# Ledger of designs, part 197: peptides against a protein of PDB entry 3B8E

Target 1, 230 residues: chain A of PDB entry 3B8E
Amino acid sequence: PFLIFIIANIPLPLGTVTILCIDLGTDMVPAISLAYEQAESDIMKRQPRNPKTDKLVNEQLISMAYGQIGMIQALGGFFTYFVILAENGFLPIHLLGLRVNWDDRWINDVEDSYGQQWTYEQRKIVEFTCHTPFFVTIVVVQWADLVICKTRRNSVFQQGMKNKILIFGLFEETALAAFLSYCPGMGVALRMYPLKPTWWFCAFPYSLLIFVYDEVRKLIIRRRPGGWVE

## One batch from the design tools (peptide; made by RFdiffusion4, then SolubleMPNN)

Design b2_p26_5_s3 (from b2_p26_5, 18 letters changed)
Fold by OpenDDE base, seed 2:
Structure b2_p26_5_s3 (fold): chain B 230 residues (1-230), chain A 26 residues (1-26)
Amino acid sequence: as target 1 above (230 residues)
Amino acid sequence: LTELIGQLNVRWLAILQEKEKELQEK
């Protein structure tokens, strides 16, 4: 997220506090829950190959999985960010290069995509309004990501939801998201303004898309083992 | 459409400002 902020020179989509909440609050329990996931039946049925090669492949696959999850989460957050800003008159193309003027407190006539002028205070309200939905979107996307990461090749419907630690992690993330979104003082303390309940649903189509995509991917892997999609 | 979007933005901004005031008063 921070790299895209620098490269695209867009208004800051995610505050430092929100980043810390993601890194320390929301990712820890889910990561632990995945460590306690039951081994896939197909992995257990495979004879151990070369221990050095199998360990290396496993470490690479884990690293790739975490990298992909982080990228998917970022995409979900940015989707919600662009939706909120577009709803407030700032189209994605207009946001490119806008950061310099956006962050300048002496410029009070920044125009949106429709010619409406925004004061510095008004712009910062909109920016901080993006922080909470971005965070909530990450949590909602993480629901799908955690479910799809339970297995590498088996369908979620085949593996089931037997991991109680994962279920607990989902509830903990949701409770944390609700606390940060609706607790009094979070707007001042964390720059996280309260959300309308409708913003929770903004991420749902994206989470569903990820879920469907991963199930299709897994289906292809099952039908064509050793393919380039693996 | 531009006028409609402008009106919606003004209304949304007013709601956001009201929420900010409520948060500062609490």
Scores: peptide ipSAE 0.013, ipTM 0.384, DockQ to the pose 0.013
Fold by OpenDDE base, seed 3:
Structure b2_p26_5_s3 (fold): chain B 230 residues (1-230), chain A 26 residues (1-26)
Amino acid sequence: as target 1 above (230 residues)
Amino acid sequence: LTELIGQLNVRWLAILQEKEKELQEK
């Protein structure tokens, strides 16, 4: 998200505080919870034939898979960002290069795609209105990520939701998202303005997509053991 | 789609104006 902000010179889609909340708040507890996940019965029984080569290949494949999932997360966040700005009169193409004028407090006549002039205060309100639903979008897609990371090969339906710490992590990140989104004073303290409840549902298609993608991947691995998809 | 975006824009502008008033009153 921040890289696209720099490359495209668009208004900031995700504030630094929200990034910190993701890294320290929403990702930490889930990551710890995965350490307590029960190992898959099939993985523990299979010793690697070549520990050095098989470990390196497996780590690289896992890194690529997580990288791909991370890109899908970012796309979900940016989709929400562009929808909100478009709803407020700023089409995606108009946002390119707009950052310089957007962040200038002395310019109070920045035009949207429809010729409406926006004061600095109004621009900052809409920017901060994007931060919250972007954050919520990331949290919702992280639900799918956390659930799919429970297993490497088995379906979530086969492994089950036995890890109470993982379940706690899902509730914790959701509660944090709700707190940051709706608690009074968060607009001033964290630059996260309240969002409509409907924005929680904006991320659900992406969460479902990630879940379906991983279940299909795991299904292929089960049907073709030792394939490149593993 | 353009009409939908337009309608949504009007609604969001109203919300933003309300928030702006709330910020000015504080």
Scores: peptide ipSAE 0.013, ipTM 0.409, DockQ to the pose 0.012
Fold by OpenDDE base, seed 5:
Structure b2_p26_5_s3 (fold): chain B 230 residues (1-230), chain A 26 residues (1-26)
Amino acid sequence: as target 1 above (230 residues)
Amino acid sequence: LTELIGQLNVRWLAILQEKEKELQEK
């Protein structure tokens, strides 16, 4: 997200506080839950026939999967960002290169795609209005990520939602997202303005995409053991 | 649910307007 912000020179889509909340708040419990689930799965797995090669392959698979999921997650966040700005009159094409004028406190007449002039304060409100939905989008996408991570090979439908730690993680992430989005004072303290409830649904297509992607990946792995996808 | 969403949207707009005023005063 930050790299695209620099390269495209667009208004900041994700605040530093939201990044910290993701890294320290929302990702911590999921990471712990995954660590426990991996440990449990490794205990249940017979010793790999070749411990050196099988561990390396598994680490590479996990890293690639997380990399791909991270890309889809970022796309989901940016989609939400662009939709919010478009609803406020800023089309994606117009945002390219706009950052310099957007961040200038002395420019109070930045035009949107429809010729409406925006003050610095108004622009910052819209920017900060994007931070919370971006964060929530990440959380909603992480629901799918956590669910798919329950199983390495089996469909999520086969293993079910038996992991209490994972369920707790999902609730914790959601509760934190709701708290940061709707608690009074968060706009001033964290620059996270309240989220319209409709924005929670903007991430659902991406969550579904991640879910479908992982199920397809797992299906391929089951059908072609030892293929390039392993 | 639609009414609830509507009420939440109205509250959201009010909060945004209040924040706009706070930012203009700083």
Scores: peptide ipSAE 0.015, ipTM 0.481, DockQ to the pose 0.013
Fold by OpenDDE base, seed 4:
Structure b2_p26_5_s3 (fold): chain B 230 residues (1-230), chain A 26 residues (1-26)
Amino acid sequence: as target 1 above (230 residues)
Amino acid sequence: LTELIGQLNVRWLAILQEKEKELQEK
């Protein structure tokens, strides 16, 4: 997100504090949960058939899967960002190169895609309004990530939600998202303005996409053991 | 629908601005 902000010169989609909250708050507990879950899951129980080659292949496959999931997460976040800005009159094409004028306090007549002029204060409110739903989008997508990480081969429906640590991670992320979104003072302190409850649902299609993708992947693995998808 | 969404967003922004003021006053 930050790279696209720099390259495309778009208004900042995600605040630095929000990024830190993702990295420290939302990623840490899931990472711990995965470390414990690996001990119970088929991910660890498959003794590498060949400890030298299969470990590397498994690490690469895991890295690729997480990389793909990360791309879907980024797409989800940007989708939410562009939807919010479009609803406020800024179409995605219009945002390209707008940062310079957007961040200039002395320019109070920045036009949106519909010719409406926006003051600096109004622009910053819209920008900070994007930070919260971007964060929430990431959290909601991470729900799917946590759920799919439970098993490498078995579907979530087959193994169920037995890992208490994973469930705790889901609640922790959700609680953090709710805290940052709705706690008094977060708008001023963290530049994360309160989120409409409806924006929590913006990420659901992407979470579903991740879930379906992983279930299909797992299904292929089950049907074709030893295939390239393993 | 786009106009309706736009109007809803303007109203929401107004609410957010009001909340920001309330937060600054506390």
Scores: peptide ipSAE 0.016, ipTM 0.448, DockQ to the pose 0.014

Design b2_p26_5_s4 (from b2_p26_5, 18 letters changed)
Fold by OpenDDE base, seed 1:
Structure b2_p26_5_s4 (fold): chain B 230 residues (1-230), chain A 26 residues (1-26)
Amino acid sequence: as target 1 above (230 residues)
Amino acid sequence: LKELLGRLNVKWLAILQEKEEKLQKE
């Protein structure tokens, strides 16, 4: 998120406090749940043929998986961010390079894509209105990612949701997202304004697409072992 | 779509203005 903010010079999609809440609150339990599920999965039952090389390959595969998950989460968050700003009159193309004027408190006439002028305070309200949906989108995408990561080769439907730690992690991150989104004072303390319930569903199509994509990928891998999709 | 977005923008601005006024009173 921060890299795109710097490169594209867009308004800040995710505040430092929200990043901290993601890193400390939402990512820990999912990471632990995945670690336990990987331990239960046959990945650990394969005696490493060569402990040094197989460990290195596993570490690379884990790092790539986490890197991909993080990228998917970021894409989902940015999708929600762009949708909210577009609904508020700022089309994605118009946001490019807007940061400098957006963050300037002395400029109270920043025009949107429709020629409407926005005060600094109004701009900051809409920016902070994006932080909470971005966070919630990450949580919703994490649900899909956690379910997907449960098995590398098997369908989720074959293994089911037997991991109690995973279910607990999903509950905890959802409860945290609800707390940060709706608890009184969070708007002032964390600059996370309350969300309309409809925004929780903004990420669902994206989460579903990821889920379908991964299930299709796994199906292809099962049907064509050693194919280009691996 | 542009007209819809424009109408949505006007509604959001009204909400934002109300929020701004509330923040100025706190």
Scores: peptide ipSAE 0.018, ipTM 0.468, DockQ to the pose 0.012
Fold by OpenDDE base, seed 3:
Structure b2_p26_5_s4 (fold): chain B 230 residues (1-230), chain A 26 residues (1-26)
Amino acid sequence: as target 1 above (230 residues)
Amino acid sequence: LKELLGRLNVKWLAILQEKEEKLQKE
């Protein structure tokens, strides 16, 4: 998200505080929970043929999987960002290069895509209104990510939700998202303004897409062991 | 789509104005 902010010179879609909340709040507990996940019965029985090469291949596959999931999360967040700004009169094309004027406190007549003028204060309210839904979108997509990361080959329905720490992580990140979204003073302290409950549902199509994609991937791996999809 | 976005814009602007008025009173 921050890279696209720099490259496209758009208004900041995700604040530094929200990034820190993701990295420290929503990602740590899930990452710890995955360390305590029950290994798949098929993985534990397979001795590594070559510990050095098999470890490197697994690390690359894990890195690619996390990289791909992270890209889908970012796309979901940006979709929510562009929808909110479009609903406030700023079409995606108009946002390109707008950052310089957007962040200038002395310019109080920044026009939207419909010719309406926006004060600095109004622009910042809209910007901070985007931070919360972007964060919530990432959290909702992370639900699917955490669930799919429990297994490499087996379906989530086969492995089940046995890890209490993972379940706790899902509740913790959801509770944190709700707290940051609706607690009084978060707009001033964290630049996260309250969102409508409907914005929680904007991420559900993406989380469902990730879940379906991974279940299909795992199904293919089960049907064709040793395929390129592993 | 443009009409829909226009209607949504009016609703959000009203909400933003209400938030701005609340912030000015605090």
Scores: peptide ipSAE 0.016, ipTM 0.469, DockQ to the pose 0.012
Fold by OpenDDE base, seed 5:
Structure b2_p26_5_s4 (fold): chain B 230 residues (1-230), chain A 26 residues (1-26)
Amino acid sequence: as target 1 above (230 residues)
Amino acid sequence: LKELLGRLNVKWLAILQEKEEKLQKE
């Protein structure tokens, strides 16, 4: 998110507070839950045939899979961001290079894609209105990520939702997202403005994409044991 | 699509103005 913000010079899609909430709030409990799930999952049960090479290869493949999932999460967040800004009159093409004027407090006549003028305060409100849905999008995508990370080889339908700690993690991150999104004063204190409930659904296609991706990956692993997709 | 987005934009601007006024009073 931050790299695209710099490269494209677009308005900030994800605030520092939202990043901190992801890193410290939403990711920590799920990560702990996954550590407990490792004893029950097939991820760590299979000893490598060659401890010197197979462990390293597996770590690389896991890292690559998480990298791909992270890219899909980022794409989901940016999709939500661009949709919100488009609904507010800023088409994606118009946002390119707009950051300098967007962040200037003395420019109160920034035009949108429809020729409407926006004050600095109005621009910041719409920017901060994007932060919360971006965060929520990440949380909703993380639901799929956490579920798929329960197993290395088995389908999610085969493993099921047995880990109570993982389920707790999903509820915790969702509750935190709801709290930050709808609690009075969050707009002032954290610059996380309330979002429409419909924005929770914007991430669902990406959650489904992650789920399908992982099921296909696992299917390939089952059909080709020891392949490069493992 | 542009027409629809334009109509949505007018509604959002009104909401944003109301929020701006509230934030200025706080």
Scores: peptide ipSAE 0.021, ipTM 0.494, DockQ to the pose 0.012
Fold by OpenDDE base, seed 4:
Structure b2_p26_5_s4 (fold): chain B 230 residues (1-230), chain A 26 residues (1-26)
Amino acid sequence: as target 1 above (230 residues)
Amino acid sequence: LKELLGRLNVKWLAILQEKEEKLQKE
């Protein structure tokens, strides 16, 4: 997110404080939950044929899969950001290079894609309105990520939801997202303005995409044991 | 559910207006 902000010179999609809330708040409990996840029966029973090469290949494939999931998360956040800005009159193409004028307090006549002029204060309201739904989008996408991370090979439907710590993590991150979104003063303190309830649903297509991607990946692994996808 | 979402949307708009008024006073 931050790299695209710098390269494209778009209005800030996600505040630094919000990033810290993701890294320290929403990711910590889920990471702990995964550490206490019951060992997958296929991982525990499968002796590596060559412990050195097979371990390295497996670590690379896992790292690649998580890297791809992280990219999908970022895309989900940006999608929500662009939808909100477009709804407020700023089309994605118009946002390119706009940051300099957007952040200038002395420019009170920044035009949107429809020729409407926006004051500095109005622009900042819209910007800070985008921070919250970006955060919420990440949380909703993380629901799918946490669920799929329970297993390497088996479907979620085969392994089931046995980890109580995982369920607690999902609840905690959702409660944190709701708190940051709707608690009075969060707009001033964290630059996270209240979110329309409808924006919670904007992330669901991406959550579903991650889920489908991982289930397809796991299905390929099951059908081609010893393949390059393992 | 639609009615509930509608009521929540109205409350959200009121909160945004209050924030706009506060920012204009700063």
Scores: peptide ipSAE 0.017, ipTM 0.479, DockQ to the pose 0.012

Design b2_p26_6_s1 (from b2_p26_6, 23 letters changed)
Fold by OpenDDE base, seed 4:
Structure b2_p26_6_s1 (fold): chain B 230 residues (1-230), chain A 26 residues (1-26)
Amino acid sequence: as target 1 above (230 residues)
Amino acid sequence: SAEDLELYEKLLELLEKRLKELLEEA
């Protein structure tokens, strides 16, 4: 997100505080939960059939899976960002290169895609309005990631949500998202304006996409044991 | 800004504290 912000010169989609909250709050608890689950699950105890090749393949597959999931998360976040800005009159094409004028406090006549002029203060309100939904989108997508990571081979429907740590991680992420989104003063302190409840649902299609992707992946693994997807 | 940094540090401390509590409970 930040790289696209720099390269495309679009208004900042995600604030520094939200980035920190993602890195510290939403990534750390899941990582810990996964570490514990990996320790408990025989997934690690399955001796690699060939320790040298299978370990590398597994690491590559895990890395690729996480990389792909990360891309889907980013797409979800940007989708939410563009939807919010579009609803406020800024179409995605118009946002390209707009950062310089957007961040200039002395320019109070930045035009949106419909010719409406926006003051600096109005632009910043819209920008900060985007931060919270972007963050929430990431959290909602991470719900899917956490659930998916529970099982390497079995469907989520087969194994269920038995891991208490995973469930706890989901609640913590959600609680953090709710706190940052609705706690008084967060708009001023963290540049995260309150989120309309409807925006929580914007991420659901992407969560579903991740679930479908993982279920398809697992299905392929189950149907072709020893295939390149193992 | 210095104020932002202070807020970040405070948030970090709170998160670390909460994480530690969770790890101790887990």
Scores: peptide ipSAE 0.005, ipTM 0.250, DockQ to the pose 0.095; fails the geometry check
Fold by OpenDDE base, seed 5:
Structure b2_p26_6_s1 (fold): chain B 230 residues (1-230), chain A 26 residues (1-26)
Amino acid sequence: as target 1 above (230 residues)
Amino acid sequence: SAEDLELYEKLLELLEKRLKELLEEA
């Protein structure tokens, strides 16, 4: 998200506070939950034929999978961002290169895609209106991510949701998202304005996409053991 | 509390300032 912000020179889609909340609040407990997750029976039973190469390959494949999931997650966040800005009159194409003027406090007549002029304060309100939904989108997508990360090969339906720590992590990140989204004063203090409840649903397609992606990946792994998609 | 709010605002301002500096240096 940050790289796209720099490269495209668009208004900031995700605030520093939200980033910190993701890193410290939403990702920490889930990461711990994975550490306490019992190894899958297939992982425990599989003796690597070549310990040196197989371990390295597995680490690379895991890294690639997480990278792909992270990309889908980012796309979900940006989708939400662009939808919000479009609803406020800023089409995605118009946002390209707009950052310089957007962030200039002395420019109070930035035009949207429809010729409406926006003051600095108005622009910042819209920008900050994006922060909370972006964060919430990340959280909702992380639900699927956490669930799928519980298993390497087996379907989520086969493994089940028995990890209490994982469940706690899901509740924690959701509670944090709700707190930041709806607690009075967050708009001023953290520049996270309240979001409409409908924005929670905006991320669901991406969560589903991640889930489907992982299930397909796992299915391929089960059908082709030793393939490059592990 | 109002005091907490003020602290959050100050922290946010500092973070934003630092972020801007990092962006300028990048």
Scores: peptide ipSAE 0.007, ipTM 0.244, DockQ to the pose 0.030
Fold by OpenDDE base, seed 3:
Structure b2_p26_6_s1 (fold): chain B 230 residues (1-230), chain A 26 residues (1-26)
Amino acid sequence: as target 1 above (230 residues)
Amino acid sequence: SAEDLELYEKLLELLEKRLKELLEEA
């Protein structure tokens, strides 16, 4: 997400505080929950032939999987960002290169895609309106990520949701998202303005996509043990 | 506050600079 912000020079889609909340608040508990998760019995029963190479391969595969999921999360967040800005009169094409003028306090006549002029204050309100939905989108997509990361090979339906720590992590992320989205004063303190409940559902298609993708991947792995998809 | 916003903007600029450096190195 931040890379696209820099490359496209668009208004900031996600604040630094929000990024910190994701990294420290939403990622830590899930990561801990996954660490306590019982390794799939089949993985533990296989003696590592070469512990150094197998560890490296596993770390690379995990890193790639997390990287891909992170990219999907970013895409979901940016989709929400562009929808909100479009609803406020800023089409995606118009946002390209707009950051310089957008962030200039002395320019109070920035035009949207329809010729409406926006003051600095109005622009910042719209920008901060994007922060909360972007964050919520990431959290909702992370739900799917956490669930799918529980297993490497087995379907989520086969292993079930027995890990209480994982459930707690999901609850904590959701509670944090709700707190940051709806608690009075968060707009001033964290630059996260209140979110319409409908925006929670904007991320669901992406969560479903991740879930379907992972289930298909796991299905392929089960049907072709030892394939490159593993 | 306006000061907090300025600090935030400065932090963003620093992050952007660092990211550009990383991209130039990549």
Scores: peptide ipSAE 0.000, ipTM 0.234, DockQ to the pose 0.024
Fold by OpenDDE base, seed 1:
Structure b2_p26_6_s1 (fold): chain B 230 residues (1-230), chain A 26 residues (1-26)
Amino acid sequence: as target 1 above (230 residues)
Amino acid sequence: SAEDLELYEKLLELLEKRLKELLEEA
């Protein structure tokens, strides 16, 4: 998310506090739980030949899981970010390069895609309004990804919700999302304004897409063992 | 459980690594 912010020079989709909450509060436990499930289902079925190599494989699995989840989360978050800004009159193409003017407090006539002028204060309110939904979207996307990516080979329907750590992680991230979204003072303290409950569903189409993608991927793996998709 | 402990150790290692990365990027 931050890299896209720098490269595209768009209004900041995530505040520093939000990024920290994602990285430290939501991503780690789910990533570890996912890695654990994958290790159990995919690696432990292979006879451990060398403890050193098995440890290395496990570390690689954790790193891969974390990296993939992070990428999926970022994509989902940006989807929500662009939806919110589009609903407020800022089309995605208009956001490119807008950061300089967006952050300039002396410019109070920044135009949206429809010619409406936005004051600095109004722009910052919209920006901060995006932070919470972005965060929540990451959580919702993470729900889907964690559930579907428990194993690299098995469908969600074949792998039950037996991992207590995964359940704990899902609960923790959901509780954190609810706290950040609805606790009074978060707008001032964390620059995360309260979220309308309807925005929790903004990520669902994306989550469904990921679900379908991963189910198809897993189906291909099952039908073609040893393929490049594995 | 021993499995839980190992998982928590891995979690801590990842958290430390991520924290270090964040501090370096700040």
Scores: peptide ipSAE 0.000, ipTM 0.231, DockQ to the pose 0.026

